# Peptides against a protein of PDB entry 6B9H, part 139

Target 1, 151 residues: chain A of PDB entry 6B9H
Amino acid sequence: AELCESLLTWIQTFNVDAPCQTVEDLTNGVVMAQVLQKIDPAYFDENWLNRIKTEVGDNWRLKISNLKKILKGILDYNHEILGQQINDFTLPDVNLIGEHSDAAELGRMLQLILGCAVNCEQKQEYIQAIMMMEESVQHVVMTAIQELMSK

## One batch from the design tools (peptide; made by RFdiffusion4, then SolubleMPNN)

Design b2_p29_7_s2 (from b2_p29_7, 10 letters changed)
Fold by OpenDDE base, seed 1:
Structure b2_p29_7_s2 (fold): chain B 151 residues (1-151), chain A 29 residues (1-29)
Amino acid sequence: as target 1 above (151 residues)
Amino acid sequence: SEELLQEWIELFRSLERYDLADMLEEILA
């Protein structure tokens, strides 16, 4: 999916420790958790990150468990810190991500992380970084933000 | 480009996120 492909490129700019070259690399949630910690290390601190299992392999049940924790973290962050700047949206199906590596649903998950980045304390830096990316990627990101933040 | 920057500003204005729009306008100025 175009959304997932563009946001994967964006995720790669964070230079996290976990491998993040393919859609499959993101399905265990480890990359996403590390990205969230970079976005707001005070909220997504080491105690939070330690709840995400890193040795998952191909165990889709463990992947889903991690993804559920991450999704909850994002929703809680939106409520507690962002003041609900991310509006009503269709939640990603983490079961499809974990069990089937569904790129469309993964794109929706990454879109929520994008919502965190453009509303966090360092929002200016993240927005400016996005503006340094290819124009085609920027347009996809614009559309994604429009979907998340429109009332 | 300046044109692309204007698209970002318009996006944030349309979302009534004037804090973000103003931030980008400062870059443009």
Scores: peptide ipSAE 0.696, ipTM 0.945, DockQ to the pose 0.817
Fold by OpenDDE base, seed 5:
Structure b2_p29_7_s2 (fold): chain B 151 residues (1-151), chain A 29 residues (1-29)
Amino acid sequence: as target 1 above (151 residues)
Amino acid sequence: SEELLQEWIELFRSLERYDLADMLEEILA
């Protein structure tokens, strides 16, 4: 999916420790958790990150467990910190991500993380970083933001 | 590009996120 591919490129700019070259690399949630910690290390602190299992391998059950924790973290962050700036969104199906590496659903998860970045305390820095990316990626991101934040 | 920057500004205005639009307008100015 174009959304997933573009947002994967965006995720790669965070230079996290975990491998993040392919869609499958993201399915265990470790990269996403590390990205969220970079976005807001006070909220997604080390204690939160330690709840995400890192040595998951191909165990899709463990992947889903991680993804559920991450999704909950994002939703709580939106409510408690962002003031519900992310509105009327469709929740990604983490089962499809964990078990089948579903790119469309993964794209939705990354879209939520995008919502966190463009609304967090350092939102200006993240938006400006996005504006340095390829034009085609920027247009996909614009569409994703429109979908997340439209009233 | 300036044109692309303007698209971002218009996006945030349309979302009534003037805080974000203002950040970019300062760059355009």
Scores: peptide ipSAE 0.697, ipTM 0.946, DockQ to the pose 0.818
Fold by OpenDDE base, seed 4:
Structure b2_p29_7_s2 (fold): chain B 151 residues (1-151), chain A 29 residues (1-29)
Amino acid sequence: as target 1 above (151 residues)
Amino acid sequence: SEELLQEWIELFRSLERYDLADMLEEILA
């Protein structure tokens, strides 16, 4: 999926500790959790991060468990912290991500993380970083932002 | 590119995020 591919490239710019080269690398949620911590370490603090199991291997049940926690964290963050709410979004199916590495659903989840980044305290820095990426990626991200933030 | 920057500015204007649009306009100027 184009959205997933572009946002994977974006995720890679965070330089997290966990491997993040492929769609499969993201399915256990560890990368996403680490990215969220970078976005807002006060909210996604160490206690929050410690709820995410890091050594899940290919256990899709554990992946789904992590992904559910992450999704909840994003939704709570949107409600509790973000000055501009993420609007009318389709929730990703974390079961499809965990069980099947579904790129489309993963893309939706990464899109939510994008929503966090462009609305967090350091939003301008994240936006400027995006603007340094390949033009094709930027266009996809622009569309994704429009979907998230339109009234 | 400057053209792409203009697209970003227009995006944020359309989203009524004038804080971000203004920030980018300062870069363009």
Scores: peptide ipSAE 0.692, ipTM 0.944, DockQ to the pose 0.868
Fold by OpenDDE base, seed 2:
Structure b2_p29_7_s2 (fold): chain B 151 residues (1-151), chain A 29 residues (1-29)
Amino acid sequence: as target 1 above (151 residues)
Amino acid sequence: SEELLQEWIELFRSLERYDLADMLEEILA
């Protein structure tokens, strides 16, 4: 999926510790959790991060468990910190991500993380970093932001 | 490019996020 591939490229700019080269690398949620901690370490603190299992292997049940925690964290962050700048829309199906590595649903999850980045305290820095990426990626990101934040 | 920057500014204006649009306009200036 174009959305997933573009946002995967964006996620790679965070230089997290966990492998993040493929869609499969992101399905256990570890990369996403580490990215969220970088976005707002005060909210996604070490205690929160420690709730994410790091050694899940191919266990799709553990992947789904992690992904559910991450999704909840994002939704809570949007409500408690971002002032609901991310609109209610079709939420990612974490079951499809964990069990089938569904790229479309993963793209939706990464889109929510994008929403966090462009609305967080350091939103200026994240937006400027996006604007340094390839034009095709920027256009995908613009579309993703439109979907998240349009009234 | 400046054209792409203008697209970003227009996006944020259309979303009524003038804080973000203003931030980018400062870069353009």
Scores: peptide ipSAE 0.696, ipTM 0.945, DockQ to the pose 0.831

Design b2_p29_7_s3 (from b2_p29_7, 11 letters changed)
Fold by OpenDDE base, seed 5:
Structure b2_p29_7_s3 (fold): chain B 151 residues (1-151), chain A 29 residues (1-29)
Amino acid sequence: as target 1 above (151 residues)
Amino acid sequence: SRELLEEWIELFRSLERYDLAKMLEEILK
């Protein structure tokens, strides 16, 4: 999916410790959790990150468990910190991500993380970083933001 | 590019996120 591919490229700019080269690399949630910690380390602190299992392998049940925790973290962050700047929309199906590596659903998950980045305390830095990316990627990101934040 | 920056500004204005639009307008100056 175009959304997933573009946002994967964006995720790679965070330079996290976990492998993040492929869609499959993201399905266990470890990369996403590390990215969220970079976005707001006060909220997504070490105690929060330690709840995410790092050695998951191909266990799709553990992947789904991690993804559910991450999704909850994002939703709580939106409510408690962002002031609900991310509007209601269809939530990603974490079952499809964990079990089938569904790129479309993964794209929706990464879209939520994008919503966190462009609304967090360091929003200016993240937006400016996006503007350094290829134009085609920027246009995909614009569309993603439009979907997230439109009233 | 300037054109792309203007697209971003327009996006944030359309979303009524004037705080974000203002940040980029300062860059456009």
Scores: peptide ipSAE 0.690, ipTM 0.947, DockQ to the pose 0.749
Fold by OpenDDE base, seed 2:
Structure b2_p29_7_s3 (fold): chain B 151 residues (1-151), chain A 29 residues (1-29)
Amino acid sequence: as target 1 above (151 residues)
Amino acid sequence: SRELLEEWIELFRSLERYDLAKMLEEILK
């Protein structure tokens, strides 16, 4: 999916410790959790990160467990910190991500993380970083932001 | 490019996020 591919490229700019080269690499949630910690380390602190299991292998049940925690974290962050700037009327299906590596649903998950980045305290830095990416990627990101933040 | 930057500004204006639009307008200066 175009959305997932573009946002994967964006996620790679965070230079997290976990492997993040493929869609499959993101399905256990570890990369996403590390990205969220970079976005707001005060909120997604070490205690929060420690709830995410790092060695899940191909266990789709553990992947789903991690993804559910991450999704909850994002939703709580949106409510408690971001002032509900992200529209969550359509949530990603974490079961499809964990069990089937569904790229479309993963794209929706990454879209939520994008929403966190462009609304956090360091939003200026994240937006400017996006604006240094390929134009085609930027256009996909703009569309994603519009979907998330439209009233 | 300047054109792409203006597209971003227009996006945030359309979303009524004038804080973000203003932030980028400062870059255009």
Scores: peptide ipSAE 0.689, ipTM 0.946, DockQ to the pose 0.748
Fold by OpenDDE base, seed 3:
Structure b2_p29_7_s3 (fold): chain B 151 residues (1-151), chain A 29 residues (1-29)
Amino acid sequence: as target 1 above (151 residues)
Amino acid sequence: SRELLEEWIELFRSLERYDLAKMLEEILK
């Protein structure tokens, strides 16, 4: 999916410790958790990160468990910190991500993380970083933001 | 490019996020 592909490129700019080259690399949630910690380390602190299982392998049940925790964290962050700037009308299906590596649903999850970045305390820095990316990626990100923040 | 920056500004205006639009307008000046 175009959304997933563009947002994967964006995720790679965070330079996290976990491998993040493929869609499969993101299905266990470890990369996403590390990205969220970079976005707001005070909220997504070490205690929160320690709840995410790192030794998952191909266990899709553990992947789904991690993804559910991450999704909950994003929704709580949106409510408690961002003042509900993100529209959560359509939520990603974490079962399809964990069990089938569904790129479309993964794209929706990454879209929520994008919503966190462009609304967090350091939103100016994240927006400016996005504006330094390829034009085609920027257009996909614009569309994603339009969907997230429209009332 | 300037055109792309203007697209970003228009996006945030259309979302009624004038705080973000203003942030980018300062770059255009």
Scores: peptide ipSAE 0.690, ipTM 0.947, DockQ to the pose 0.821
Fold by OpenDDE base, seed 4:
Structure b2_p29_7_s3 (fold): chain B 151 residues (1-151), chain A 29 residues (1-29)
Amino acid sequence: as target 1 above (151 residues)
Amino acid sequence: SRELLEEWIELFRSLERYDLAKMLEEILK
């Protein structure tokens, strides 16, 4: 999935502690949680991050549990902080991500995180960072933003 | 590139996010 691959490349620019080289690396939610903490450490604070189980291995049930918490966090953040700038009409299926490493659904999850980044307090820095990426990636991101923020 | 920057500006204008568009327009100056 082009969306997932492009956003994976974007996620890698955050230089989080957890491995983030493959789609499967992201399925336990740890990378995504660490990225969200970077986006807004006041909201996604240490207490929030501590609710995400680390070292889950291949336990898809634990992955899904983490992903559900992350998705809830994103939705709450959108409502409480971002003023509902992100449209959540089509939510990712975290079951498919956790159990099957579904790249399409993972792409949708990463798209929501993108929505957080381009609407957060440090939106200027994140947008400018995106604009330093490969043109092909930027075009995918543009499309993703269009989908997220269209009224 | 300048062209790509203009595409970003147009995107944000089309989304009526003039705050983001203006941010990039300052770079274009």
Scores: peptide ipSAE 0.689, ipTM 0.946, DockQ to the pose 0.830

Design b2_p29_7_s4 (from b2_p29_7, 14 letters changed)
Fold by OpenDDE base, seed 3:
Structure b2_p29_7_s4 (fold): chain B 151 residues (1-151), chain A 29 residues (1-29)
Amino acid sequence: as target 1 above (151 residues)
Amino acid sequence: SKELLEEWIKLFEELERYDLAEMIRKILE
């Protein structure tokens, strides 16, 4: 999926500790959790991060468990910190991500993280970084932002 | 490019996020 590939490229700019080269690398949620901590370490603190199981291997049940926690964290962050700037009308299916590595649904999850970045306290820095990326990636990101923030 | 920056401004204006649009305008200056 074009959305997933472009946002994977964006996720890679965070230089997190966990491997983040493929769609499969993101299905256990560890990369996404580390990215969220970088976006807002005061909210997604060590106590929150420690709730995400690491080294889950191919255990899709553990992947889904992690993804559910991450999705909840994003939604709570949107309500408590961002003032509901993200439209959560259509949520990603974390079961399809964990069990089948569904790229389309993973793209939707990464889209929510994008919404966090462009609305957080350090939004200017993240937006400026996006504007330095390849033009084709920027166009995909613009479309993703439009979908997230349209009322 | 300047053209791409203008696209970003238009996006945020269409979303009625004028705070973000102004942020991009300052980058253009």
Scores: peptide ipSAE 0.686, ipTM 0.942, DockQ to the pose 0.767
Fold by OpenDDE base, seed 1:
Structure b2_p29_7_s4 (fold): chain B 151 residues (1-151), chain A 29 residues (1-29)
Amino acid sequence: as target 1 above (151 residues)
Amino acid sequence: SKELLEEWIKLFEELERYDLAEMIRKILE
């Protein structure tokens, strides 16, 4: 999926500790959790991050468990901190991500994280960083933001 | 490019996120 591929490129700019080269690398949620901590370490603090299992392997049940926690964290963050700027009418299916590495659903998950970045305290820095990326990636990100934040 | 920056401004204006649009305008300056 084009959305997932472009947002994976964006995720890679965070330089997190966990491997983040492929779609499969993101299916356990560890990269996403580490990215969220970078976006807002006061909210996604160490206590929150410690709830995410890091040694998951191929256990899709553990992947889904992590992904559910991350999705809940994003939704809570949207309501508690961001002032409900993210539209969640089409939530990603974390079961498909964890069990089948569904790129389309993963793209939707990364799209929510994008929504966090462009609305967080450091939104200017993240938006500026996106504006330095390849033009084709920027256009995909624009489309993703339009879909996510439109009423 | 400046054109791409204008696209970002337009996006945020259409989303009625004028705070973000204005932020980008400042970048253009």
Scores: peptide ipSAE 0.687, ipTM 0.942, DockQ to the pose 0.752
Fold by OpenDDE base, seed 4:
Parts: structure tokens; C-alpha cells; sequence
Structure b2_p29_7_s4 (fold): chain B 151 residues (1-151), chain A 29 residues (1-29)
């Protein structure tokens, strides 16, 4: 999926500790959790991050558990901090991500994280970073933002 | 490119996020 591919490229710019080269690398939620902590370390603090299990291997049940926590964190962040700037009408299916590495659903998950980045306190830094990416990626991100933030 | 930057401004204006549009304009100054 083009959305997932472009947002994976974007996620890679965060240079998190966890491997983040493939779709499969993101299915356990560890990369996403680390990215969220970078976006807002005061909200996604160490206590929050510690609830995300690392070293889950191929255990899709543990992946789904992590992904559910991450999705909840994003939704709570949107309501509590961002003032509901992100439209959560269409939520990603974390079961498909964890069990089947579904790229389309993963793309939707990463799209929510994008929404967090472009609305957080450090939004200028993240938007500037996006604007330095390849034009094709930027266009996909623009479309994703349009979908997320349209009323 | 300048054109791409203008697209970003247009996007945020269309989303009525004038704060973000202005942020980009300031970057262009």
C-alpha cells in the first residue's frame, strides 16, 4: 500500500532504537510506541512505554495487545492533548496488523501517528522534516493529512 | 520546490488550519 510505504519511510526518519525497515518490523508496535514517545515524551512517558512488551517475536496475540494499547494511547492523546484535531472515524484494525501484517491497516495506524506529529507541541519541527522528504512521499502525506483533519 | 511549499500552504488553508499555513509562510520568509 502506498500509504503504508510512504509513512514507513517517514517513520524511519525518527531513528528509533527498534528495527523499522519493513512492515513486519512495525507489527509488534514497539517502533510506533518509541515514535510516539519522541513526539510527546511528557504524555507517552516511560511508564506508558513500559506497558508495551518488547521481544514479542512472532506472537501475534502479544502484538495485538501492544497495538491495542498504542491505539488507545493515540486516541486518548487526540482527545486530551490535541483537542480532537484528528478524525478517528475510521480506525485501523489492529487484529489484522498483528496477525496478518496487513499493510493497509498498518498504514492507517501510521496515519494516526502522523496526525499526532503534525498537531503536537513540536509540530513545526515535524512538518519541516516532512517537507524535506521526497516529493512523492510529501504528496501521500498531504493526502493523509487531508483525510485526518478534514471536518 | 516553491510550488510544493505553496501546495502545503493551500492544504492547511483548505483545512482551516491557518496557524499551520502561517507557520509555513514564516519559514519561506
Amino acid sequence: as target 1 above (151 residues)
Amino acid sequence: SKELLEEWIKLFEELERYDLAEMIRKILE
Scores: peptide ipSAE 0.685, ipTM 0.941, DockQ to the pose 0.813
Fold by OpenDDE base, seed 2:
Structure b2_p29_7_s4 (fold): chain B 151 residues (1-151), chain A 29 residues (1-29)
Amino acid sequence: as target 1 above (151 residues)
Amino acid sequence: SKELLEEWIKLFEELERYDLAEMIRKILE
């Protein structure tokens, strides 16, 4: 999926500790959790991060558990911190991500994280970083932002 | 490019996020 591939490239710019080279690398949620902590370490603090299991292997049940926690964290962050600037028009199916590595649904999850980045306190830095990426990636990101933030 | 930057500004204006649009303009200063 074009959305997932472009946002994966964006996620890689965070240089998190967990491997993040493939779609499957993201299915356990560890990379996403570490990215969220970088976006807002005061909200996604160590206590929050410690709720995410880091060594899940191929256990899709544990992946889904992590993904549910991450999705909840994003939604709570949107309501409590971002002032509901992200529209929950279509929530990602974390079951498909965890069990089947569904790239389309993963793309939707990464899209929500994008929404967090462009609305957080350090939004200027993240938007500037996006503007330094390949033009084709930027256009996909623009479309993703349009979907999330349109009224 | 200048064209791409204008697209970003246009995007945020269309979203009625004028704070973000203005932020981009200030970056260009």
Scores: peptide ipSAE 0.686, ipTM 0.941, DockQ to the pose 0.715

Design b2_p29_8_s1 (from b2_p29_8, 11 letters changed)
Fold by OpenDDE base, seed 5:
Structure b2_p29_8_s1 (fold): chain B 151 residues (1-151), chain A 29 residues (1-29)
Amino acid sequence: as target 1 above (151 residues)
Amino acid sequence: SFEEYLKKLLEEGKISEEQAELYLKILSS
């Protein structure tokens, strides 16, 4: 999916420790958790990050468990910190992500993280960074932001 | 400035008015 591919490129700009070169690399949630910690380390602190299991391998049940925790974290962050700036979004199916590496659903998950970045305390820096991305990728990312904020 | 950059993108047709307004709204909050 175009959304997932563009957002994967965006995720790679965070330079997290976990491998993040492929869609499959994102399915265990570790990259996403590390990205969220970079977005807001006060909220997604070490205690929160420690809830995400790192030794997952190909165990799709463990992947789903991680993804559920991450999704909950995003939703709580949106409610408690962002003031519900992300509105009327469709929740990603974390089962399809964990078990089947579904790119479309992963794209929706990454889109929620994008929503966190462009509404956090450092939102200006993240928006400016997006403006410097390759044009085709930038267009997809910008459209994704609009979808989250204009509903 | 970032606002000037948005205006440039808008003039070039790279973003819509709705997108530009959205970013300005986000940055003003």
Scores: peptide ipSAE 0.405, ipTM 0.839, DockQ to the pose 0.429
Fold by OpenDDE base, seed 3:
Parts: structure tokens; C-alpha cells; sequence
Structure b2_p29_8_s1 (fold): chain B 151 residues (1-151), chain A 29 residues (1-29)
């Protein structure tokens, strides 16, 4: 999916420790958790990150478990810190992500993380970084932000 | 300021009116 591909490129700009070259690399949630920690290390602190299992392999059940924790973290962050700036969104199906590496659902998950970045304390820096990306990627990311802001 | 930066990018044709409006909306929230 175009959304997933562009947001994967965006995720790669965070330079996290975990491998993040393919869609499959994101399905265990480790990259997403590390990205969230960079967005707000005070909220997504080391204690929170330690709840995400790192040695998952191909175990889709463990992937789903991680993804559920991450999704909960995003929802709690939106409610407690962002003041519910992300509204009326369709929740991604983490089962399809973990078991089938579903790119469409993964794109929706990454879109929520994008929502966190453009609403956090450092939102200006993240917006500037997006503006420096390749034009086609900028277009997709901008459209994704518009969808979140229009609801 | 960042707002002035956006205005310059718009004048230079590096971003569209739609993009500028979106980013300003986000920054005002």
C-alpha cells in the first residue's frame, strides 16, 4: 500500500536501533515502540519500552501481543497528553498485522504514530523534517495528516 | 519564525496553499 510505503520511509528517518527496512521488520512492534520513545521519552519511558518483547522471531502471537500494547500506549497518550487531538479514527487490526503482515492495516498503525509526532511538544521539528522528504512521500504523509485533522 | 519560513516557501512555489494551511493549522493547535 502507498500509505504504508511512505510511512515506512518516514519511520526510517528516526534512526532507531531495531531493523526497519521492510514491512515485515515493523510487524513485531519493536521499531514502532522505539519511535514512540523518541517522540516522547518522558511518557514512553524505559519502563514502558521494557514491556515490549524484543526476541519475537516469527511468532505472530507474540507480535500481536506487542502490537496491542503499542496501540494502547498510543490511545492513552492521545487521551492523557495530546488532549485528544487525534479524533474519530478507525483502529488498525493488529491481528492482521501480526499474523499476515497486512500493509493496509500497518499503514493505519503508522498513521496513528504520525498523529503523535505532529501533535507532540516537538511537532514543529517533525513537520520540518517531513517538508524535507521526497515530494511524493510528502504528499502521502500530508494526506495522512489531513485525514487525522479532518475528523 | 516558522510562519515566516512557510510564507517564503509558498512564495517560492516550494509548497502549495493547501500544505501551508495544513501546517499552520497544526501549529496553532
Amino acid sequence: as target 1 above (151 residues)
Amino acid sequence: SFEEYLKKLLEEGKISEEQAELYLKILSS
Scores: peptide ipSAE 0.435, ipTM 0.851, DockQ to the pose 0.725
Fold by OpenDDE base, seed 4:
Structure b2_p29_8_s1 (fold): chain B 151 residues (1-151), chain A 29 residues (1-29)
Amino acid sequence: as target 1 above (151 residues)
Amino acid sequence: SFEEYLKKLLEEGKISEEQAELYLKILSS
């Protein structure tokens, strides 16, 4: 999906330790967890990160377990730190991500992380970084942000 | 200010009006 590919490109700008070159690389949640830690290391600290199982291979059950923890972390972060109620939208289906590498659902997951970045303490820096991305990617990312900010 | 920075980017054609408005909205929250 176009959303997933553009947000994958965005995720790659974080230069996390885990491999993040393909959609499949993101399905175990490790990259997403490391990105969230970069966004807010005080909230997504080492204790939180250590709950995410590494080296899960192709075990989709472990992937789903990780993804559920990450989704919960994102939702809690939005509520507790960002002070924002999540708008009435469909949450990503982490089962489809973990079991089937569903790009559309993964895109929605990454969109939530995008929401964290553009609303966190360093939102200005992340917005500036987005402005420097390739134009076609910017368009998709901007649309994704608009959807998140819609009332 | 960041608003002035966005204005500069608009003048330079680096961002659109829609982008500027969106980012200002986000940063004002």
Scores: peptide ipSAE 0.422, ipTM 0.848, DockQ to the pose 0.742
Fold by OpenDDE base, seed 1:
Structure b2_p29_8_s1 (fold): chain B 151 residues (1-151), chain A 29 residues (1-29)
Amino acid sequence: as target 1 above (151 residues)
Amino acid sequence: SFEEYLKKLLEEGKISEEQAELYLKILSS
């Protein structure tokens, strides 16, 4: 999916420790968790990050468990910190991500993380970084932001 | 300011009106 590929490119700009070259690399949630910690380390602190299992392998049950925790973290962050700046949205199906590496659903998950970045304390920095990305990627990311803010 | 920066980019045609409006909206929230 175009959304997933563009957001994967965006995620790669965070330079997290976990491998993040493919869609499959993101399905265990470790990259996403590390990205969220970079976005707001006070909220997504070490205690929060330590709840995400890093040695998951191909265990889709563990992947789904991680993804559920991450999704909850995002939703709680939106409510508690962002003041519900991310409007009503279709929740990603983390089961499809964990079990089938569903790119469309992963794209929706990454879109929520994008919502966190462009509404966090350092949102100006993230917006500026997005504006400096390749035009085709920038367009998709911008559209994804618009969708989150217009619902 | 960043707002002034966005306006400059818009004037230079480096971003669209839609982009500028979106980013300004986000920054104002």
Scores: peptide ipSAE 0.426, ipTM 0.850, DockQ to the pose 0.701

